# Designs tried in a protein design run: peptides against a protein of PDB entry 6J54. Part 1

Scores and structures below are computed, not measured.

Target 1, 223 residues: chain A of PDB entry 6J54
Amino acid sequence: NENLFASFIAPTMMGLPIVTLIIMFPSLLFPTPKRLINNRTISIQQWLIQLTSKQMMAIHNQKGQTWSLMLMSLIMFIGSTNILGLLPHSFTPTTQLSMNLGMAIPLWSATVFTGFRYKTKTSLAHFLPQGTPALLIPMLVIIETISLFIQPVALAVRLTANITAGHLLIHLIGGATLALLNINTMTAFITFTILILLTILEFAVALIQAYVFTLLVSLYLHD
Target 2, 42 residues: chain B of PDB entry 6J54
Amino acid sequence: QFQFTGIKKYFNSYTLTGRMNCVLATYGGIALLVLYFKLRSK
Below, numbering starts at 1 at the first letter of every chain, in headers, positions and changes, except where a header shows other numbers.
Peptide ipSAE is a variant of ipSAE made for these designs: the mean of its two directions, with the distance scale d0 fixed at 1.0 Angstrom where the peptide's residues are scored. Compare it only between designs on the same protein; published cut-offs may not carry over.
A fold fails the geometry check if it doesn't show the stated peptide or something in it is severely misdrawn.

## One batch from the design tools (peptide)

Design b1_p8_1_s1 (made by RFdiffusion4, then SolubleMPNN; from b1_p8_1, 4 letters changed)
Fold by OpenDDE base, seed 2:
Structure b1_p8_1_s1 (fold): chain B 223 residues (1-223), chain C 42 residues (1-42), chain A 8 residues (1-8)
Amino acid sequence: as target 1 above (223 residues)
Amino acid sequence: as target 2 above (42 residues)
Amino acid sequence: NILDLINS
């Protein structure tokens, strides 16, 4: 078990946490454009950012679109860290629940407070779905209140669990492949094929989880 | 759309105001219950 | 609300 979870230990160098450098590294991959027409890489990057920004902020009004910078930076950060985490022997900060809670709780709180601040009636009414029988109103309000507080936890755990589980599977299948290389080459080839397919899947999962995390924060803002 | 009279006008699960009032009434009731037990325990 | 978004 320790061997499996060794990749999830926060790395330190000479007693100093180098995890801060790992967290800051994705920022270097997104340079600010200096030209009207940039190279292909930056142009595609900006195009993707614009597309994702448009579709994510389409559900928001003018006040909600103020969150565009925050939400887009969030998805870019989580997405880039998740993708970089798939590199061999790399540390993914988003595998740490503390990291994800550190993002989920403030963002969730901000969305909830923003809702109560500007749309108090709608936010309060959200605790009671329409058409609820009169006898179920008190219980349902309690359930919806509990559900509200579960949101940041679910947001953080979802991201942590998906990324961590993917990493574990890659390590397990990868380790099995290496162990079978000298035992059964045919079986090793099968496991290696599974590893490749799983790796492709994890690339998709890495982006999907970043999208879902940001989308849910956006949806909580919209209510 | 919905025509409510009496108490249903203020406490209903269909209108926005009605839903809000129901939520506030629920929280108020819980708060009163907590207060009652807190004062009773002393 | 998600339901309102779906209906719209």
Scores: peptide ipSAE 0.166, ipTM 0.845, DockQ to the pose 0.038
Fold by OpenDDE base, seed 4:
Structure b1_p8_1_s1 (fold): chain B 223 residues (1-223), chain C 42 residues (1-42), chain A 8 residues (1-8)
Amino acid sequence: as target 1 above (223 residues)
Amino acid sequence: as target 2 above (42 residues)
Amino acid sequence: NILDLINS
């Protein structure tokens, strides 16, 4: 049981938490461009950021476009941390619900407050779906308000659950593969193949969850 | 596009203003109920 | 709104 969840314990060195350094590490992978024509790596990164920025911010007005830097940095951070977490013996900060809540709650609150400040009428009207029968209005308004408050929780839990479940599954299948090596080599080969396929899937999940997290924040901003 | 008269003009689920008023009315009603029970307990 | 986006 300890081995099963050992990878999710916040790492420390000599009693000092190194999780802060791990969180800051992905920033080194995205250096600031200094030249008009940078190297291929930076050019690809900027190209990807530009593409995702255009796609994600297309639904926002000029004021919403100001969030592009925040959202792009968010997706790059979550994406990079999730991918790095798939490295052997690595710690993924996004597996910690506390961290994801730390990102979700402020971003959600910022989007909600921004909506109420600049689009108060529309934001208030959002609690009542259009075309609701009159008899259902009071109850539905309450449900929609509750739904609003569960958004940051769902946002954090979704990311945490997907990344954590993937890591656990890789660990379990990997452990099973090792255990089966001396029992049935053929079965071990099958489980190993599944492990490889699962790892590939987790790379995709890592990026998708980063995108979904950022997209939902963007959608909440758009209302 | 919807043309309502009377109370439906201000409280409807189709227009933006109507929806807003319905939400405010709901919150107001809940607030009044909470206030009523709060004052009743004293 | 998200609902408007879905209905569009």
Scores: peptide ipSAE 0.195, ipTM 0.852, DockQ to the pose 0.034
Fold by OpenDDE base, seed 3:
Structure b1_p8_1_s1 (fold): chain B 223 residues (1-223), chain C 42 residues (1-42), chain A 8 residues (1-8)
Amino acid sequence: as target 1 above (223 residues)
Amino acid sequence: as target 2 above (42 residues)
Amino acid sequence: NILDLINS
């Protein structure tokens, strides 16, 4: 049914892509601080960013901490877009695998390249775990190499699948609830309860996936 | 702490340098195999 | 490395 997947179609108005505006909209929710003592909302945002930054960058040295701005902007972007995507009649750009791959592949390649540039020996040694029997070394090196190249794909697919699946479930259960209202009120009430619980869960998933995506990128940087 | 002699000094799964050399050797072997098959056809 | 980080 085309109606089930209609929410995943890129919206356009008069032939103009609105997707660009949708992607840029979350930036309006996070204004830059101008004062030493800002509004409560801005202060809370800064506090959250600082806490998250300290947590994520604790595993990195000074050179790795230069990525703090990028990683924090990434988590804020993905998190905000995921949450906004749960609004009725909204389009979530992170449901598009192309977008997530567009984020995952460059970030992954940058982290891997940075690792090879500054930690060449350690990065190369990462392909072979310690204590590997001599006979298994060639095969294991190949497996680890393949595992490395799967990382960006897994990163993008994980985010896309979680967000997309959540949206589909909400639409399906919501549609079922509406259909059952005229058939069986009791069953409709049960499905409605499930819908509420699922919606709450999807809000959490939206934030968790943003965090996991950013965290994994950070871990890849650390190697 | 590990004391290896001979080839094991350069190719081992315990030391950082040894692991690196093993990885490079593996890649080199694969590259040679690929090169062999490419040149075999011509 | 992630594996080394987990083991640490």
Scores: peptide ipSAE 0.168, ipTM 0.851, DockQ to the pose 0.035; fails the geometry check
Fold by OpenDDE base, seed 1:
Structure b1_p8_1_s1 (fold): chain B 223 residues (1-223), chain C 42 residues (1-42), chain A 8 residues (1-8)
Amino acid sequence: as target 1 above (223 residues)
Amino acid sequence: as target 2 above (42 residues)
Amino acid sequence: NILDLINS
């Protein structure tokens, strides 16, 4: 089992953690534009960023639009790290629950505090849905309060579980394919086909989880 | 567009202010209960 | 409100 989870161990070189370099590497893939009309790659990136920005920030007012930079940087970071993690023998920082909690808790806290600061009445009223019978009000308020505090945990665990499960499946199916090559080539071909389809699915999952993570943070801000 | 009278004017599950007051009342009640048990244990 | 957003 140690061999199965070896890919999830934080890599170090000479006792120094190289995880910091891995985390910083995706930043090199998104250079800042310097010209009005940039090259094709930068133009496509900026186009995708503005499309996702317009889509995600459409639910926010002027005050919520100030979070556009944070949310866009978050989705680009998580998305890029998740996709890069699908490379063979690569390490994905987002498979570490500690990292995801490190992102989820501060962002969740910031959104909650921002909501209570500027939308105090609406935020407090959110603990009680409309039309609740009078007898269920106290218990439902407690449940909604507990639900609020579970949000950062669910946010981090969802991302960690999805990415980790995908990596495990790829490794298991890949290992099975290699083992079946010398036993039954036809069965190995079937498992290899499944591996390819699974890899494509994991690429989609990587982007979807990045989007969901950022979207939920945005929704918590919107309340 | 609901018309409430009496205590329902301030505590209801339909209006924004009513919901807020219900939440605050719930938290206040819980805080008082916690305080009661804390003082009782002393 | 998420519910209002879903119903919109």
Scores: peptide ipSAE 0.211, ipTM 0.845, DockQ to the pose 0.036

Design b1_p8_1_s2 (made by RFdiffusion4, then SolubleMPNN; from b1_p8_1, 4 letters changed)
Fold by OpenDDE base, seed 5:
Structure b1_p8_1_s2 (fold): chain B 223 residues (1-223), chain C 42 residues (1-42), chain A 8 residues (1-8)
Amino acid sequence: as target 1 above (223 residues)
Amino acid sequence: as target 2 above (42 residues)
Amino acid sequence: NILDLILS
């Protein structure tokens, strides 16, 4: 069981933390285009970035469009790290709650503060839904205030829990498959098939969680 | 479009300004309560 | 709202 959680320990080499290198590695997979007509791989990447950018920034006005670069970089970073984390016995930085909190809290704070600075009236009014009966106003304002502070926590925990749970499940089923090879080959084949289907699902989850994380940050910015 | 008179003009859950004032009033009330209990314990 | 849908 100790071996099961070993993949979540921050790796070090010669006393030097290689976590920084792992975090920087996904950036190498997305080279900057230098030509007007690039190769197929870069063209597909640019096309995907443009599509996601248009989709996410459609809810924002011109001032909100200034956040497009940050949001696109965020989704590319989280998505790439999550996908690379599905490699066998690989360390995924996004499984660390500290890292996700380190991203969620500043981004959430920036969106909230930006809203209060430029849209003070709208931001304050957001704590009270329209049409609320007069007797429920004080309680509802308190609940909405508490809900606001739970947002960064939920954002970080959602990403961490989904990626971590996926990793654990893959390791457990993979280990069970290996153990069943010498016991019952037919059962081992079934578990292996489930493992393959699960890995495909985790690829989708990895991308979806990256998108949801970025989308929620963008939605908080819209207020 | 909404026509309110009296106190409802400033404190309502339909207009943007009314909602803002309700939120500020709620925060102000909570702050006063906290201040009251803090001063009472001393 | 959209937030409630995603957070559900």
Scores: peptide ipSAE 0.293, ipTM 0.839, DockQ to the pose 0.031
Fold by OpenDDE base, seed 3:
Structure b1_p8_1_s2 (fold): chain B 223 residues (1-223), chain C 42 residues (1-42), chain A 8 residues (1-8)
Amino acid sequence: as target 1 above (223 residues)
Amino acid sequence: as target 2 above (42 residues)
Amino acid sequence: NILDLILS
């Protein structure tokens, strides 16, 4: 049914892509601080960013902490877009695998390249775990190499699949609830309860996936 | 703490340098195999 | 490996 997947189609108005506006909209929700003592909302945002920044950058050295701005902007972007995507009749850009790959591949390649540039010995040694029997070394090195290249794909697919699946479930259960209202009110009430619980879960998933995505990128940087 | 002699000094799965050399050797071997098959056809 | 565990 095309109606089920209609929410995943890129919206256009008069032939002009609105997707660009949708992607840029979350930036309006996070204004830059101008005062020493800002509004409560901005202060809370700064506090949250500082907490997450300290948590994520604790594993990095001085050079790794240079990535703090990028990682914090990434988590804020993905988190905000995922939450906004749960609004009725909204389009979530993170449901598009192309977008997530567009974020994952460059970030992954940058982290891997940075690792090889500054920690060449450690990065190369990472392809071979310690204590590996001599006969298994060639095969294990190949497996670890393949594993490395799967990382950006897994990162993008994880985010896309979780967000997309959540949206589909909400639409399906919501549609079923509406259909059952005219058939069996009691069953409709049960499905409606499930819908509410699922919606709450999807809000959590939206934030968790943003965090996991950013965290994994950070971990790849640390190697 | 590991004391290796001979080839094991350079190729081992315990020391950082040893692991690195093993990885490089593996890649080198694969590269040589690929090169061999490419040159074999011509 | 933590990364492998998370990616699995």
Scores: peptide ipSAE 0.242, ipTM 0.858, DockQ to the pose 0.029
Fold by OpenDDE base, seed 4:
Structure b1_p8_1_s2 (fold): chain B 223 residues (1-223), chain C 42 residues (1-42), chain A 8 residues (1-8)
Amino acid sequence: as target 1 above (223 residues)
Amino acid sequence: as target 2 above (42 residues)
Amino acid sequence: NILDLILS
């Protein structure tokens, strides 16, 4: 049981938490451009950021476009941390619910408050879906308000659960493969193949969850 | 595009203003109920 | 609602 969840323990070195350094590490992978024509790596990164920015911010007005830097940095951070977490013996900060809540709650609250400040009428109207029968209005308003408050929780839990579950599966299948090596080599080969396929899937999940997290924050901003 | 008259003009689930008023009315009602029970307990 | 669809 300890081996099963050992990879999710916050790493420490000589009693000092190195999780802070791990969180800051992905920033080194995205250096600031200094030239008009940078190297291929930076150019690709900027191209990807530009594409995702245009796609995600297309629904926002000029005021919403001011969030582009925040949202792009968010997706790059979550995406990079999730991908780095798939490295052997690596720690993924996004597997910690506390971290994801730390991102979700402020961003959610900021979007909600921004909506109420600049689009108060529309934001209040969102608590009642259009075309609701009159008899269901009071109850549905209450449900929608509750639904609003579970948004940051769902946002954090979704990311945490997907990344954590993926890591657990990789660990379990990997452990099973090693255990089966001396029992049945053929079965071990099958489990190993599944492990490879699962790892590939987790790379995709890592990016998708980063995108979904950022997209939902963006959608909350747009209301 | 919906044309309502009377109370439906201000409280409806189709227009933006109507929906807002319904939400505010619901919150107001809940607040009054909470206030009522709070004052009743004293 | 798109948000409800994504959240579900």
Scores: peptide ipSAE 0.274, ipTM 0.859, DockQ to the pose 0.030
Fold by OpenDDE base, seed 2:
Structure b1_p8_1_s2 (fold): chain B 223 residues (1-223), chain C 42 residues (1-42), chain A 8 residues (1-8)
Amino acid sequence: as target 1 above (223 residues)
Amino acid sequence: as target 2 above (42 residues)
Amino acid sequence: NILDLILS
């Protein structure tokens, strides 16, 4: 078990946490454009950012679109860290629940408070779905209140669990492949094929989880 | 769309105001219950 | 609602 979870230990160098450098590294991959027409890489990057920004902020009004910068930076950060985490022997900060809670709780609270401040009636009414029988109103309000507080936890755990589980599977299948290289080459080839397919899947999961995390934060803002 | 009269006008699960009032009434009731037990325990 | 659809 210790061998499996060794990749999830926060790395330190000479007693100093190098996690900060790892967290800051994705920022270097997104340089600010200096030209009207940039190279292909930056152009595609900006195009993707614009597309994701448009579709994510389409559900928001003018007030909600103020969150565009924060939400887009969030998805870019989580997405880039998740993708970089798939590199061999790399540390993914988003595998740490503390990291994800540190992002989820403030963003969730901000969306909830924003909702209560500007749309008090709608936010309060959200605790009671329409058409609820009169006898079930008190119980349902309590359940919806509990559900509200579970949102940041679910947001953080979802991201942590998906990324961590993917990493574990890659390590397990990868380790099995290496172990079978000298035992059964045919079986090793099969496991290696599974590893490749799993790696492709994890690339998709890495982006999907970043999208879902940001989308849910956005949805909480819209309610 | 819905025509409510009497108490249902203010406390219903269909209108926005009605739902809000129901939520507030629920929280108010819980708060009163908590206060009741807190004061009773002393 | 929308949230349930996304979470499903």
Scores: peptide ipSAE 0.253, ipTM 0.852, DockQ to the pose 0.032

Design b1_p8_1_s3 (made by RFdiffusion4, then SolubleMPNN; from b1_p8_1, 5 letters changed)
Fold by OpenDDE base, seed 3:
Structure b1_p8_1_s3 (fold): chain B 223 residues (1-223), chain C 42 residues (1-42), chain A 8 residues (1-8)
Amino acid sequence: as target 1 above (223 residues)
Amino acid sequence: as target 2 above (42 residues)
Amino acid sequence: NILDLVLS
């Protein structure tokens, strides 16, 4: 159904791609602080960033804490784009697997290479869990190696699938509600209630997926 | 505090060095197998 | 690794 998937098509105006503007729009919502005492909005934003940074970077040493800026910007970007994507007639870039792979693969590669660069012994030893029977060592090393390469794919697919599925459900239930308004108002009311609950859930999912994505990247950095 | 002697000292699943060596040995074995099959056909 | 198993 072309109508169902129309919201996932990259929008253009007069042949010009406006996707770039859509991706850049969330940055306008987070202005840089200029004063020692900023307004309430910026103060709340800074407070939230500090809380999340303290939580996520607690597992990292001094070298790992240098990634705090990147990780915090990542969670803010994904979170803001996911929330804005729930607006009516909006395009969510994170529904595109190419977008998420473009974020997941470089970040994963950077974390893996950083691990091998500074913690070579530990990173290599990670392919073999402690206490493995001798006969299972070769097979388990292969499995762990495959598991490593699946990480960026799983990271991107998880985000894409959750956001895309949520959008589809909202559109389907919303369309069903509108169709039932002229058929059975009682059933339409039930579907409308489900739509409201689902919308609330999708707001939570939007933030959770942003957090999980960033957290997993952070965990891969810690190894 | 594990005490290993002989080959077990360098190849074990408990010590960090032993685990690393096991991983390297596995990769080396796979590489040799791949090399063998490549050189077998060519 | 536990988080990887649960979240993957």
Scores: peptide ipSAE 0.211, ipTM 0.857, DockQ to the pose 0.030
Fold by OpenDDE base, seed 2:
Structure b1_p8_1_s3 (fold): chain B 223 residues (1-223), chain C 42 residues (1-42), chain A 8 residues (1-8)
Amino acid sequence: as target 1 above (223 residues)
Amino acid sequence: as target 2 above (42 residues)
Amino acid sequence: NILDLVLS
């Protein structure tokens, strides 16, 4: 088990945490444009950012669109860290629940408080679904209140669980492939094929989880 | 669309105002219950 | 609601 979870240990160098450098590294992959027409890589990157921003912010009004910078930076950060985490023997900060909670709780709180501040009537009404029978109103309000407080936890756990589980599967199947290389080459080849397919899936999961995390934060803002 | 009369005008699960009032009433009731038990324990 | 639709 220790060997299995060794990749999830926060790395340190001479007693100093190098996690900070790992967290800051993805920012180097998104340089600020300096030309009107950039190279193909930067142009595609900006195009993708623009498309995702339009898609996520389409549900928001002008006030909600002020969150565009924060939400887009969030999805870029989580997405890049998740993708980089799929590199061999790399540390993924988003596998740490503490980090995901550190992102989820403040963002969730900000969206909830923003909702109560500017749309108090609508926000309070969300605790009671429309058309609820009169006798179920008190119980349902309590359930919706509990559901509200579970949102940041679910947001963080979802991201952590998906990324962590994917890494574990890759390590397990990868280790099995290496172990079978000298035992049964044919079986090792099958296992390796599964590993490749799983790795492709994990790339998709990495992006999807980043999108879902950001989308849910955005939806909490819109309610 | 919905036309309510009496107390249903203020407390209903269909209108935005009615839903808000129901939520506030629920929280108020819970707060009063908590307050009651708190004062009762003294 | 919207959340249920997205999470489904």
Scores: peptide ipSAE 0.223, ipTM 0.854, DockQ to the pose 0.033
Fold by OpenDDE base, seed 4:
Structure b1_p8_1_s3 (fold): chain B 223 residues (1-223), chain C 42 residues (1-42), chain A 8 residues (1-8)
Amino acid sequence: as target 1 above (223 residues)
Amino acid sequence: as target 2 above (42 residues)
Amino acid sequence: NILDLVLS
C-alpha cells in the first residue's frame, strides 16, 4: 500500500521541498520567441497556442479576450505538467488536490466576480433557468446557488481524480505485469499490452483534462 | 419574446429582468427569514 | 447545458 501511493508523495531533497522546482520546470519547455522566424519547436508551440486561443476565445467579447493570455498559459501549464507526470518516476503536481484547488478557486472567483461586475443582470439571472415553473423558482434558485459554489470543487476534483486515477492504474497494471512474469507469461503479455494501451490513453487524458479545465474556466467567464 | 402584464411583468422566468427579480426576491425572502429567526431568538 | 458539463 505504501508503494502504491509513494509516487504521490511530494518529493523532498535534503528536507527541502523540491515540488516548487517541479512546478516551475514546465516553464523551461516554452521559451519566449526571440526571432521573426523561430525554430520549428517554438513555431509549432505558437501555432498550437494560436489555434487553441482562436477556438477557445471565440465566444468571448473584447473584454473576455483579455483573458486569452491567462487561459493559454493555464492550458499549457496543466497540459505540460500532466504529460511530464507520465514519465517514469516523475511527480505530477496536478495529482495533488491542493494544487488544483489553488488554481480552481482563484480562477473561479475571478470569473464569477468579473461576471457580477460587468454583467450583473445576466449573472443574477443565471441562478434561474429560463422557463422554470413558478412553484419551483425558490428551490431552483437555491440549487443553482449551491451549484455555483460546487464549480471550483468540481473543477479541481475532476482534474485531480482523472490524473491520479490514471497514474494508479499504470502502477497497478505495471505491478501486476511484473508479478505475472514468473507466474504466467501469456497473461503477463496481455497485461503488458493493456498497460501500453492505457499509457497511450493517459497521454490523451492528460491533454483533454488540461483543455477541459481551461475551457470550463473560460465558460465561467463567459457566463 | 413574451408579453406579460401585472406581477408577471416583473417576476417571470422568461425575461432577463424577470429572472433577475425572481432571484433577488428569493434571496430577499431567505434573508428576511434568517433575520426573523435571529430576532426571534433574541 | 453548462450545469451538465460541470457535473460531468
Scores: peptide ipSAE 0.257, ipTM 0.862, DockQ to the pose 0.030
Fold by OpenDDE base, seed 5:
Parts: C-alpha cells; sequence; structure tokens
Structure b1_p8_1_s3 (fold): chain B 223 residues (1-223), chain C 42 residues (1-42), chain A 8 residues (1-8)
C-alpha cells in the first residue's frame, strides 16, 4: 500500500530537486503593488494582509511590531503552500516535518532569545505563575521549563499532522469512491459527497493552521 | 503594593522580582545537585 | 496563561 504515501515523497526531475521550485511558486501569486489604485485582486490581497496584520500585531508594542513583516510573510507562505497542496496529486512541502521544524525552531529560538535580551526579568518570571504556593515552586518551575522546550516541537508537529492527516483522508476516501463506482453507485455517490465536504473542511484547516502557527510564534514573542 | 519582609521580600511568587529570584534559585539548586552527583561519581 | 489557552 505504498501508493498512499507516494504523494509525500519529495519529487525530483532529472536528478534536480524540483522541491525548490515548488517552495518558490507561491511567491508568484502575490505580486507587489505598483500603483496607487491597483486591480481588484491585488486590492483584496492587500486588504486581507492589512486586516490580518492589525489583528495579530494588536498585542505587541512598538518594538514588537517590528516583527510584522516577518510574521505576515510567514502566514502568507504557509497559507498559500497549504492551499496549493490540496490540488490533486500535489506535493505539499508543509507535510514534511523537517521543513516545519526548520521554521519552528529558529523562530521560537529567536522569540525566546529576544525576550531574554530585552525583558530578562519578565521572561524569567514567566517560569513561575503568580500566587504559587511556596512548596510547589521548584516543581512548577521545572514543569514550566519543560513546557517551554516542548513548544517548538508542538508547533511543528501540529502543522505537519493536520496537513498530512487531511491529505491521507482525501486520498483514502477518493480511492474508496472509485472502487465503489462499479460495485454500488448509490454508495459511491454518498462517499463522493463526503469527499467534497472533507475537501472544503481541509481548505479551512489549511488556513487555520497557517494562522495558528503564526499566531503562536507571535505570542511567544510577546511572552 | 505587596509588603513583604525578611526572606519573603526576595523570594515570593507575587512580585516580579520575587518570582525571578525563585526561578534563579531553583535553577541554581538543580545545577548544584547535578554538580554534586557528577563530582561524587568521579 | 494565554499560551495554555491556545495550546489546549
Amino acid sequence: as target 1 above (223 residues)
Amino acid sequence: as target 2 above (42 residues)
Amino acid sequence: NILDLVLS
């Protein structure tokens, strides 16, 4: 049953890594505006970016808002790649745990390091919640420290698992639909309807996971 | 706002400075324990 | 904690 996981293998063409081109492709979908009054497509894109930026950066002060460009680019990248990954027989780079770890670990490290550099007292105090009884302080500090190091792993695994699981379900139900076409047409129709509904759900999941990933990075920065 | 005296002034879970000191004390204690076992096994 | 709310 290796055919199910064939979609997750990194594609190559003539020995060249086509994955690089796949990763760069979403950037072509978001051209930079050159006029004061742009076309409808670019205007909608800019409007969405502005709205998302205002919502995400509302929790940050002036210094934290410096990360707006990084966070907006991140959400646009992950969101676009996830949506494009829902195309039939397409390869989604975000299904690779290595890629998500490659994004999560540096960003998490940067946020933690930035917190310790500029807000040392607050960052250290974050390991101990307010009002903790004296007897529970040592154990709670240890637990909070472990929780900190689990954050990048959870961030990467969440994105990878959600996107990967969605792809697997679409492939399985799609395959079942094809198999049922010659067995029972009525059942095949029901299965196909479920497939459509699942695909719509996966579109929403793709966007939500991109938003959650970026939001958590932003929240870690806020400390 | 919080008025603490004695050791509670420096080690408490209510003030920012107190929480920081508690965290540092915990890490310091763990480091000393690790060092103790490392030197003991040696 | 806001982090706990989002992570849960």
Scores: peptide ipSAE 0.266, ipTM 0.842, DockQ to the pose 0.031

